Peptides against a protein of PDB entry 4M9S. Designs and how they scored, part 128

Target 1, 135 residues: chain A of PDB entry 4M9S
Amino acid sequence: SRGLVGVECITPYSYKSLAMALQRCVEVLSDEDRSALAFAVVMPPGVDIPVKLWSCVIPVDICSNEEEQLDDEVADRLKRLSKRGALLSGKRMPVLTFKIDHIIHMFLKHVVDAQTIANGISILEQRLLEIGNNN

## One batch from the design tools (peptide; made by RFdiffusion4, then SolubleMPNN)

Design b1_p30_4_s1 (from b1_p30_4, 14 letters changed)
Fold by OpenDDE base, seed 5:
Structure b1_p30_4_s1 (fold): chain B 135 residues (1-135), chain A 30 residues (1-30)
Amino acid sequence: as target 1 above (135 residues)
Amino acid sequence: SAREKKWEEERKRLEELKRKLAKISEEALK
């Protein structure tokens, strides 16, 4: 887990308790789930993002390169995050999407490593180009 | 400074990416 390893919470919030609660939620995550959460910082807050787009940036180790398997694994990870203190919110229809709210996003902006952000940007830009060329 | 310029460029890049993601998402959900 690169994005949130050893993060000291410097809270911009008026309510210290909220920042502390979020920090606790992050600390109890697995390394994989914590990494996934870190990359959510590159997503636009308040927007329902299809799993396909999440799969472009969320690192997943799968046996197959099949897109369906990748999406399923990513979806499972994001679903786990959605069960933790509303870190994400899932929506099944019309397609499976996940959304990061503004409060969580603001928290991540202050705690996620700059290199993780840079990596996420680069990866997404590359993947989006590939998707665009294939459509 | 060079550091400030790099920061601004990265910020611009990130914001543009977020806009693209939002647009793609909107199209996918229509």
Scores: peptide ipSAE 0.500, ipTM 0.871, DockQ to the pose 0.027
Fold by OpenDDE base, seed 2:
Structure b1_p30_4_s1 (fold): chain B 135 residues (1-135), chain A 30 residues (1-30)
Amino acid sequence: as target 1 above (135 residues)
Amino acid sequence: SAREKKWEEERKRLEELKRKLAKISEEALK
């Protein structure tokens, strides 16, 4: 599956140990969680993003297209990521949100496949237009 | 080059998208 590059890359991190730690965290993720993390690269770092917006870009294979089920599955993935090396930070109140840190985001910019980034952009642009039209 | 231009355009799109997402998120959390 496309997502993160499995090859060691040059990082701008001053501390090689941090980059290595992040890489190890990514390597032990499931394919679906790794994919979710990859798409986090299109999110603005340092911003609490509602699960609804995450669900616009994170691919979920569910039988039902119900929004509620989609959000729940996405939330579960994001929760797992938040527990693994603090890849994300979650907040429950006032709305369930997840935030990608600047450091993690910078890491992703170097290791996420270019096509994945392009896809994420296209998907989000389309979804946001749809949301806007429904308002 | 065409490749460089395409890359720059994609970068601009990404930054614009991020700004939009930030704005939407901010409004949703007010």
Scores: peptide ipSAE 0.501, ipTM 0.871, DockQ to the pose 0.027
Fold by OpenDDE base, seed 1:
Structure b1_p30_4_s1 (fold): chain B 135 residues (1-135), chain A 30 residues (1-30)
Amino acid sequence: as target 1 above (135 residues)
Amino acid sequence: SAREKKWEEERKRLEELKRKLAKISEEALK
């Protein structure tokens, strides 16, 4: 299932043109990239987040159980998103990170379904706890 | 080591994420 609602967005923006532009950007994404973007709604906006942490919430379909391959796949998706306007901002050094800005985050809050948001939060919290306990 | 340094930075971001995620959760789940 896709986390982004295909229904017309009820825009809270003063200018509908911005919402429409963002919607068009989302519509041209692949299903995998769109799903990754949807889960970005659970990330704190304005924060540079390491790929490892993104991988805690972004679903990947990899036959290999290697963590390195998981991070690479997630990174590739996030890189593609960063090339689509201002959806994400990537930094390569010193650690590969991606950041969602407040405007995009606010947009996602209105177009991502509530269940996807809830699931993303739950999964992320669980993974964060596991990382903390297992180091 | 460089690996240890990366882990330390990730840990710091992790703690920040936990705090901010709680706020996001509160708003998103209302």
Scores: peptide ipSAE 0.358, ipTM 0.780, DockQ to the pose 0.018
Fold by OpenDDE base, seed 3:
Structure b1_p30_4_s1 (fold): chain B 135 residues (1-135), chain A 30 residues (1-30)
Amino acid sequence: as target 1 above (135 residues)
Amino acid sequence: SAREKKWEEERKRLEELKRKLAKISEEALK
């Protein structure tokens, strides 16, 4: 499998405009999109990350999706997130990339479960090793 | 403590991963 099982995020921030706005955005997301957002915490903030690398950690059901369609499915999820406030920033040229901003990343560090972070690190490390060995 | 050591190791692991991701991303965008 390429992805992980997602978890819901609960914000410890209260009575702050940014926290309130982010909480509202997170609450209206589907489980799949919310999981995708959660795993953005393992990405370096402020860096344009190609969809191929996102697909290494974004939860996907490989039993329901063909391998060739995984990147497209991930791209669709990230695109939806980019339309929800400042959650992600998408860029099409020269390569389709998505970026997590520092402020959003800081929020995620506090609301994403520690075990999810640990799992994300392990899976991503494994996938990067595999990619490196194939190149 | 053992707990603190584990936390520090995890933090270092995460930072190394982020550096690797940034490098791969840079190469992919050349």
Scores: peptide ipSAE 0.498, ipTM 0.870, DockQ to the pose 0.027

Design b1_p30_4_s2 (from b1_p30_4, 14 letters changed)
Fold by OpenDDE base, seed 1:
Structure b1_p30_4_s2 (fold): chain B 135 residues (1-135), chain A 30 residues (1-30)
Amino acid sequence: as target 1 above (135 residues)
Amino acid sequence: SERERRWEEERKRLEELKKRLAELSQKALA
């Protein structure tokens, strides 16, 4: 995926300062964290999503393919995002979840690369199919 | 156009995925 690297902030926001602030937050992220944020565009806004489902779409570059380590790495990335201008909202109980709000999601819809969206859709369809077959 | 059709289909797929994700999330948190 190409994530948000090199993408300028072009949004229909009435508040220019808000769009600029979000762009600055994105620019200071690491490549890994920025990629994770980009894939949040395929998540339903306003919904608490368990880390397990986030791990279905967020790529992990340097770790074991074991589910436990995968979830931990994904969780760490999402936690960092939640501390960067509240790009995500974390909730620990009863299950560790992260949520993207409607404002941030609207921002991402206008700045995330089309190929990233396409990849996210394909990956999720495959993973969700696997989950469904195992039920 | 063909391009418009492709993008519309992708948008529909995305909306369905978001719906499924929301349902799975609700189930996991119940």
Scores: peptide ipSAE 0.515, ipTM 0.875, DockQ to the pose 0.027
Fold by OpenDDE base, seed 5:
Structure b1_p30_4_s2 (fold): chain B 135 residues (1-135), chain A 30 residues (1-30)
Amino acid sequence: as target 1 above (135 residues)
Amino acid sequence: SERERRWEEERKRLEELKKRLAELSQKALA
């Protein structure tokens, strides 16, 4: 299933133009980047999240990427998303982090399908458990 | 209803994950 709904939806935003702009921005993304954006819905809005934690939920083809390359691949996707206006905000120092703003997060809550959210929760719970056991 | 219960459970799980992520992020950046 697709992570984001490709059709126009009603949003609680005061300005219809904002919702439309966000929708258009999502539509022009590659499937890979759009998927990454969809999973941003499980992240806390307004928080600078290290790439390591993003990698816990953003899907990467393990057949094409070694574990050591996972963070780099995820970072590249997030960097591309950060080039799309207000979708994500990147910060390089002291640690590379990315943040989703509340308004974008609210948009995603309305357009990301239930299955993607469920998958994100399951994957994240598993990875965080593993990290917790290893630390 | 069962559907409503499942929805609420998922919502709670998600909120807890977000909280945990925020805490982990804070620790990583401290």
Scores: peptide ipSAE 0.517, ipTM 0.876, DockQ to the pose 0.027
Fold by OpenDDE base, seed 3:
Structure b1_p30_4_s2 (fold): chain B 135 residues (1-135), chain A 30 residues (1-30)
Amino acid sequence: as target 1 above (135 residues)
Amino acid sequence: SERERRWEEERKRLEELKKRLAELSQKALA
């Protein structure tokens, strides 16, 4: 199984104009998309990450989705985020990937709940271990 | 303190995780 039940937290961040704009963007996201963005905080900034790896940490209710469709749903969420400001950058070739920039990542460090970060670390460690064992 | 130790352990885990993610990403894109 892939995915995670996470709790996202929005903390006001108004130090810089860019941060203020990002905060507004986050506030208008759906709970689903905001949660996906929150867990991006555990990803290395500036790295093009395949959707498969994103799906290891992006929260998806397995009771509502078939296993083979999880990556597609995650991709849709990430695509929406990439269309909202500069939250994510997507690439289609050679493999569909998404990247979080350093500035956005820095912002997330301030607004994402500590428990969400802890959960993301835990679940991702487990998922990567499973992937490694299956290769 | 115990709290400080826990935070350091978490930061270390996160760092290793990010390294592994980068490696896997590179392999997937090769």
Scores: peptide ipSAE 0.512, ipTM 0.875, DockQ to the pose 0.028
Fold by OpenDDE base, seed 4:
Structure b1_p30_4_s2 (fold): chain B 135 residues (1-135), chain A 30 residues (1-30)
Amino acid sequence: as target 1 above (135 residues)
Amino acid sequence: SERERRWEEERKRLEELKKRLAELSQKALA
């Protein structure tokens, strides 16, 4: 899936400089971090989302499949994103959460590949069903 | 058209997921 690779900044932003800055920020990310950011587009903007829910859509292929370990790896990626151009906002208390703001989300809606969005939807639907059944 | 139908269906699914995610997040933080 393409994700954000090779994306050119074409947005309806009146503040073109912000869009350009975001594009440059995205371009210097690792493939893994850029992928994580791309999938943030399927998250509700302005909501503090626990890492557990982020892990439903962000792929991890190196560490163990244990839930806690997966969350840790995902958290590391999200932390890196939060340190780059305020792409995400992290909150440690009471639970570690990350939030995508409306401005960044709007940017992503215009630049994230359609196939990535489709994949994210499919993955989330499956994982959320599992979470729902475990309650 | 078929393209339009797919787009609308995907949009609907996405909005439903976002709603569910928001609900789950709220519960987890309560």
Scores: peptide ipSAE 0.515, ipTM 0.876, DockQ to the pose 0.027

Design b1_p30_4_s3 (from b1_p30_4, 16 letters changed)
Fold by OpenDDE base, seed 4:
Structure b1_p30_4_s3 (fold): chain B 135 residues (1-135), chain A 30 residues (1-30)
Amino acid sequence: as target 1 above (135 residues)
Amino acid sequence: EERERKWKEQEEALKALQERLARLSAEALA
C-alpha cells in the first residue's frame, strides 16, 4: 500500500488543530502501522469490528499458516493504533473488536490514496468471499 | 468524466462492503 504522508493531508476541517494533530500521529507511525490505519478507511465507521474481519484487509506476513496467529498479529497492530490518541477504540468483551470513529474515518477518506482504497476493497472482497464459503 | 466515473464506482463498492461488514460484525458479536 502507499500509506499516508504529510503532503497528502488535505483537511476539510474548520479547525486545523485536529487535522494537524492527526497528521503528526500518522507521520510518526511505522510503515506497517500506517498502512493498517490507511486500510481502516474501508471499515464502517462507528462499528465494532472483530479482529477476524480486520485481518481480511490488513496485510500480514507470518511464518505460520494458522489463522489464529494472523489474528494475533493484526490485533497487535490495531492495539498500537488504539494507543495513538483516538485513532481506534478497542473493546475486549465479548469479542476483541476495534472501531474507527466517524471523525477519524472522515479524515482518512480525505487523505488516503485512491489506489490504497481500491486495493483495500479488492483484498476485502476476496477474503469475505472465502469467509462466506466457510460459514 | 472518466475520473468521476471511477470515483463513483469506488464509493459505491466501498459502501456495499461497509454494509456487508456491519452485518458480519453483528453476526459475530451475537
Scores: peptide ipSAE 0.538, ipTM 0.887, DockQ to the pose 0.029
Fold by OpenDDE base, seed 5:
Structure b1_p30_4_s3 (fold): chain B 135 residues (1-135), chain A 30 residues (1-30)
Amino acid sequence: as target 1 above (135 residues)
Amino acid sequence: EERERKWKEQEEALKALQERLARLSAEALA
């Protein structure tokens, strides 16, 4: 629904200052990239996640249902996010992966709408089930 | 905080998914 909202939680000064900076970074994102960042909250922080798994939760509108094309579009969004400070970090070898930092994840836990998280969980559970059945 | 209340309701489900994702990621990168 709302995705990312403003910082409302009470935190130590140093964390609040960082949160304010992060909020400014979020505000300059496109709607699509901001949505992608919101759904990153469902990912385990500090873990290199293959693009294939990111594609299970990141909403994308593409012309084809081919997995490769889906992954490419998702990868492009994640690449843009990785260029925005420390939002995400990318790694190309051995597999293209992205990971969310613990601090960023903590930030998202406080600013992402609960309904968005619920939707992300639901979508991810469904997609993972499908992947598991096809293996 | 409404978000905090709802988060607690989703915490266990989220934790389980995150653990699963970590496992799947490890398998993919092995």
Scores: peptide ipSAE 0.543, ipTM 0.892, DockQ to the pose 0.032
Fold by OpenDDE base, seed 2:
Structure b1_p30_4_s3 (fold): chain B 135 residues (1-135), chain A 30 residues (1-30)
Amino acid sequence: as target 1 above (135 residues)
Amino acid sequence: EERERKWKEQEEALKALQERLARLSAEALA
């Protein structure tokens, strides 16, 4: 399967001290990790989301014949984000999940471009529909 | 005004999607 086309979103936001600090964290991320973080805005904050669902919106540049490989790549990105502290929270058991914090989510809503959000919504809706139709 | 309308529409779409994701997540974790 083909990975999702990546969308980078780096918009300076310095109105709040928290935003400033987060912006610094975002700036040091790789392009891929920043994209993953950006698309986290479409996820419900405070909810543990399985990697499979993250994979529906997180862009990947590698193609794989196995869905699990795509999930692994997504998981790696999300793991890196989680290691950056408050960006994401990961849980391995019972299922590998990641959660976007409310505060971070609020930040993303102000920083992530409207078009990126729209794209994330559209792509996710399509992927979910495809998954549903294939089950 | 048009920008505001589009923004509201996006927010509603996002909300609906997030609710769906929450349900799907719950199912996956069950």
Scores: peptide ipSAE 0.537, ipTM 0.887, DockQ to the pose 0.030
Fold by OpenDDE base, seed 1:
Structure b1_p30_4_s3 (fold): chain B 135 residues (1-135), chain A 30 residues (1-30)
Amino acid sequence: as target 1 above (135 residues)
Amino acid sequence: EERERKWKEQEEALKALQERLARLSAEALA
């Protein structure tokens, strides 16, 4: 996926300085963490999302990780993001959740590639369908 | 016009998905 690689930030003048700061934060992320952040754009801003739902869209290499460890790997990535410029907010109780705020989400909507967004939507729709049919 | 149409379709799909995610999250946290 393209993710946030080579993105151009197009934001209102009033938020230009913040956007530039966020771009610098994104540039120093690993490829895996940057991809995770990119796919956060599909999540509803301001909502605590359980790790299980994050794991439906966050790409994890299945060749290096067992399926039963998927949630742990996703959680680790999201935890790292939460420690960098408060890109995400984590909550541990009662269920481990992560939330993207509206400001960060607005930034992502401007910089994340349209194809990445489309892929995220497609992946989530497929995974949620599978979860729904398994009940 | 075609680009605008595709963008609007993506926005609507995203909106619907986000609403569903919000509902599922609320259920999981209840």
Scores: peptide ipSAE 0.540, ipTM 0.887, DockQ to the pose 0.029

Design b1_p30_4_s4 (from b1_p30_4, 18 letters changed)
Fold by OpenDDE base, seed 1:
Structure b1_p30_4_s4 (fold): chain B 135 residues (1-135), chain A 30 residues (1-30)
Amino acid sequence: as target 1 above (135 residues)
Amino acid sequence: SAREEQWRRQEEALAALKERLARLSAEALA
């Protein structure tokens, strides 16, 4: 299946108003949604990313499922994030995409652990190579 | 077609991701 299993972000306390507000927002998320948000750090900010590409890095515990089912699960998580403090922006047309804004991305760069970032990069690089060879 | 448009957007996203990954990789190794 796609994604990583059992990875979460670490959100340290900060005296900055932005960090404090986002920290509270992150704390009320489920473990799964928080993990999904963590891996958004590897995405380029301000870019509408198709769900197919999100599914490469969003952790999903679903095993032995159809690829479309995995995409649907990822989409549901991203939709929930988009409805929670504008953590993401969703767009349905022409294709279902999600975008992380610069300010949120900047926050994540400081609170997501280095290992999570490294894992996300590794998986994404592998997936990009596979996609690139078949286009 | 809808499929062609989807592919176009995907390729555009991939290009952006490659650039992002290059930077992230460099930072991770520093």
Scores: peptide ipSAE 0.207, ipTM 0.681, DockQ to the pose 0.019
Fold by OpenDDE base, seed 2:
Structure b1_p30_4_s4 (fold): chain B 135 residues (1-135), chain A 30 residues (1-30)
Amino acid sequence: as target 1 above (135 residues)
Amino acid sequence: SAREEQWRRQEEALAALKERLARLSAEALA
């Protein structure tokens, strides 16, 4: 997956100054954090989403596939993103959740490549089906 | 165009998923 269209790219985003600022913010992210940010495009903006649901779509390449480790790794990535600009906002209680802002989401829709979006949708759909089947 | 149609389909799929995720999130937070 390519993730973002580019570290620095020209976008049709209507808010050009904001796009430039966000591009600079994205440039300083690690590859894994940038990938996590890219997949945030599939989440509904303005909604507090539990880490468990984020873990359905955020790729984890380093740690094991054990659920507890996955959730911790995803949480760490999302926490790092929340500390850079206003990419995400976190809430620790009652449940650890993260929310993507509408403005950031609009930005991602313009800079994340179509294949990454499609992959994220497919992955999320599959994981949600699995969750549903386990209920 | 083909690209426009692909984007339209993605937007529709995302919209459906967003509604489901919003519901699941609300349930998890209840």
Scores: peptide ipSAE 0.285, ipTM 0.814, DockQ to the pose 0.030
Fold by OpenDDE base, seed 5:
Structure b1_p30_4_s4 (fold): chain B 135 residues (1-135), chain A 30 residues (1-30)
Amino acid sequence: as target 1 above (135 residues)
Amino acid sequence: SAREEQWRRQEEALAALKERLARLSAEALA
C-alpha cells in the first residue's frame, strides 16, 4: 500500500509565541490536512523533498489508484499547507518539492504523538527499501 | 534535463531521509 492512515495531531501547547500562532493555524485545518501535517514530522527539516517521497508518509484517499493521481492528491494537500503561513515551503521548479523548516519541525515534535512517529518511520523505511530496489 | 534534475533531487532527498531514519531508529531503540 501507499501512504499512511490519517492520524490526528494532539492538541498543541504553547511554549513560545510562535507556537501560539501555529496552534491557531493548525486548529482551522481540516482533519485530513492536519493528519498530513502530523506525518511531516518524520521528514528531515530544511530539505526540499519531492512529492513522490512525501507520498510515502502522507495519508492518501482510496479514490486514487494511479501513482500520478496519488502524487497529485498529496501535492494538493501540501499546497494547502504551504498557504498556511510558515507550515511548508513549496518549490515548483525545476522539480515540485516541499520543505518543512526546523522551527515548524520542532513544533511538530511536541504535538505529534509517539505512535504516529513510530508508524511513519516504519512505513517510510519500507517505502525507501522499495524505491531503492526499483532504481 | 528535467528528468535528470528530478533524479538528482530524489537521490538527495533519499539520502537525507536515510540519515534521519537511522537517527530516529536508534533513538527509538535506546
Scores: peptide ipSAE 0.126, ipTM 0.646, DockQ to the pose 0.019
Fold by OpenDDE base, seed 3:
Structure b1_p30_4_s4 (fold): chain B 135 residues (1-135), chain A 30 residues (1-30)
Amino acid sequence: as target 1 above (135 residues)
Amino acid sequence: SAREEQWRRQEEALAALKERLARLSAEALA
């Protein structure tokens, strides 16, 4: 998967250790979950984002474009990420949301491929525009 | 440099999206 590259950073030893641990977690993910994690870089850190908005950027290959099915598949991926070293924080009430913390986001900004970031931004902008126009 | 400019553009784009995402999130959670 070209979504994530190797860790290249200049940080204190404690942060290097964390980066190494995170990299190990990324390496054992499935391709689908790793892609989902990569696109999490376009989300604002520290904000509870509902699954519907996550679905605007998380790539789905096998599901239909129906919102209900799409949201379920996206939610499953994000749930797995939240259980894998707390890469995300999930909250069920009042609406199912997921949040990326600042540390994980900072990690992703340095290891996610630049083209993937650009694509994620473009996709998100397009779909947010559609929501704004059709809502 | 080209790399620095690309990084700047990404940061600006992300910042612009952040406000809109926050608003949409608030509406969805209301």
Scores: peptide ipSAE 0.367, ipTM 0.845, DockQ to the pose 0.029

Design b1_p30_5_s1 (from b1_p30_5, 17 letters changed)
Fold by OpenDDE base, seed 5:
Structure b1_p30_5_s1 (fold): chain B 135 residues (1-135), chain A 30 residues (1-30)
Amino acid sequence: as target 1 above (135 residues)
Amino acid sequence: EEEEREKEEEIRRLALEGLRKSLAELEKRE
């Protein structure tokens, strides 16, 4: 799957057990969910990010042209990630947001390939500009 | 509703600010 370096995770993280647990969590994810997790690396850790902003970077293969459906699909993926080893933390009120933890973010920085990171940044910047121009 | 809207706006503002900082940092390290 695009985005993650390999089956074996090499991380400078001090807690080997945690790294192994995270690697196991990544391995059991679907390709779509794993891709979504990879792009989470571009998000600031510890910040509640609205689904609308997540939708700017999370790739969705099958979606209608309706923005609402895009957000729903993205939200579903992020919800699944939040249920698997607390890869993300979700909040429902006042708006649906998801947050990546610092520990998870550090892990992703080392396991997500540089090209995926670069692509995620580029896509996010482009889409943010588009949103800004439309408002 | 007004209070909820204000909170939502604040969350979006904080998120965008965080994104800006994070993106700048990631780009610098690449």
Scores: peptide ipSAE 0.509, ipTM 0.887, DockQ to the pose 0.029
Fold by OpenDDE base, seed 4:
Structure b1_p30_5_s1 (fold): chain B 135 residues (1-135), chain A 30 residues (1-30)
Amino acid sequence: as target 1 above (135 residues)
Amino acid sequence: EEEEREKEEEIRRLALEGLRKSLAELEKRE
């Protein structure tokens, strides 16, 4: 899938400057961070999502399959995104969560490749099923 | 301590609820 790479910023935003700014922020991200951002489109906007749930959709390459390590790696990526044009909003207490704003989410819905969205949904559904079965 | 646990559980509950709704909406668009 293309993710966000090479996708022209076409949004319903009335303010072209905002769309351009977001596009520039996306373009300077690493491939991994850009991928993470792309998959953020499957998250509900305005909701504080625990890192554990983010880890269900954000792909990471770690040596260990330990859940704690996975969460830490995901958290690092999300933290970077939160520092880059406030693409995400982090909250530390009572648990570490990240939230995507409606504006950013709307942007992503228009620029993220359809296949990427489909993949994200599929991955998330699979992981949530696994979590549900473990609870 | 119990209060913090309850807050965490609430956050998770709200997140899962939001996810379910979001997924349903996204699937309808595809």
Scores: peptide ipSAE 0.513, ipTM 0.888, DockQ to the pose 0.028
Fold by OpenDDE base, seed 1:
Structure b1_p30_5_s1 (fold): chain B 135 residues (1-135), chain A 30 residues (1-30)
Amino acid sequence: as target 1 above (135 residues)
Amino acid sequence: EEEEREKEEEIRRLALEGLRKSLAELEKRE
């Protein structure tokens, strides 16, 4: 099931206007970009996260088994998210990273399905374990 | 190149630390 589709924005925000604006931003996203945004909830807010780590949680439906292509596809999705309502902040140097804002993260925690969050955590933990064992 | 590699490693280390903390917080709310 899509983590953000059909979820009514019930936020404790006194700022109804912000919640509505964010909801509109989410609604105009493609399915793949919306999914990427949903899984961003597992990332710590305010931290520059390398694309390599984003690739551990962002689902990619169509990619070759080449790791380099995976990172490029993930980067493209994150770049699109950064352009739409500044949902993410990107940095190119010294390494390409993306950061989620605290406000956006708080919004996601309220609108993303609990199962999606749980799945994202599980996937991330598994991938991190694999990376650790291969080093 | 060495300085850039060191910066990259630091960014990864900080990111991993942040991830571990975030995961622990999210698990407590479930």
Scores: peptide ipSAE 0.509, ipTM 0.887, DockQ to the pose 0.029; fails the geometry check
Fold by OpenDDE base, seed 3:
Structure b1_p30_5_s1 (fold): chain B 135 residues (1-135), chain A 30 residues (1-30)
Amino acid sequence: as target 1 above (135 residues)
Amino acid sequence: EEEEREKEEEIRRLALEGLRKSLAELEKRE
């Protein structure tokens, strides 16, 4: 799956130095973490998103059959992203959430390929329907 | 405990609302 494209980000605000820094941060990520970051583009910026909702779009290759373990694995990935260049901001209380900043989200919109975005939307919509039906 | 639960529910509500809006915007740009 194509995730992040190695293209120089041209933002309307022209944070060229920030874009370069973000590009370097992305390049040193593992394939799994980079993929997770790519799918963050489907999340609304500036909103605290619970891990359970992140798990709807973050691909996990090896996961136990237990939903709780899925959330833990996703949380670990998101925690790593939060420690690398503050790509995400995590909160533990009252519930574990992660938030993507507007600037980072804008960067992702320019470097994530259209197919990945489309896939992320499709996956999220499907999972949300499933969650809604189970409640 | 009740206050914390209410806060959690509010966070979930806001997240879902944000997701819906974001998805709608992304679909229009495609």
Scores: peptide ipSAE 0.507, ipTM 0.886, DockQ to the pose 0.028

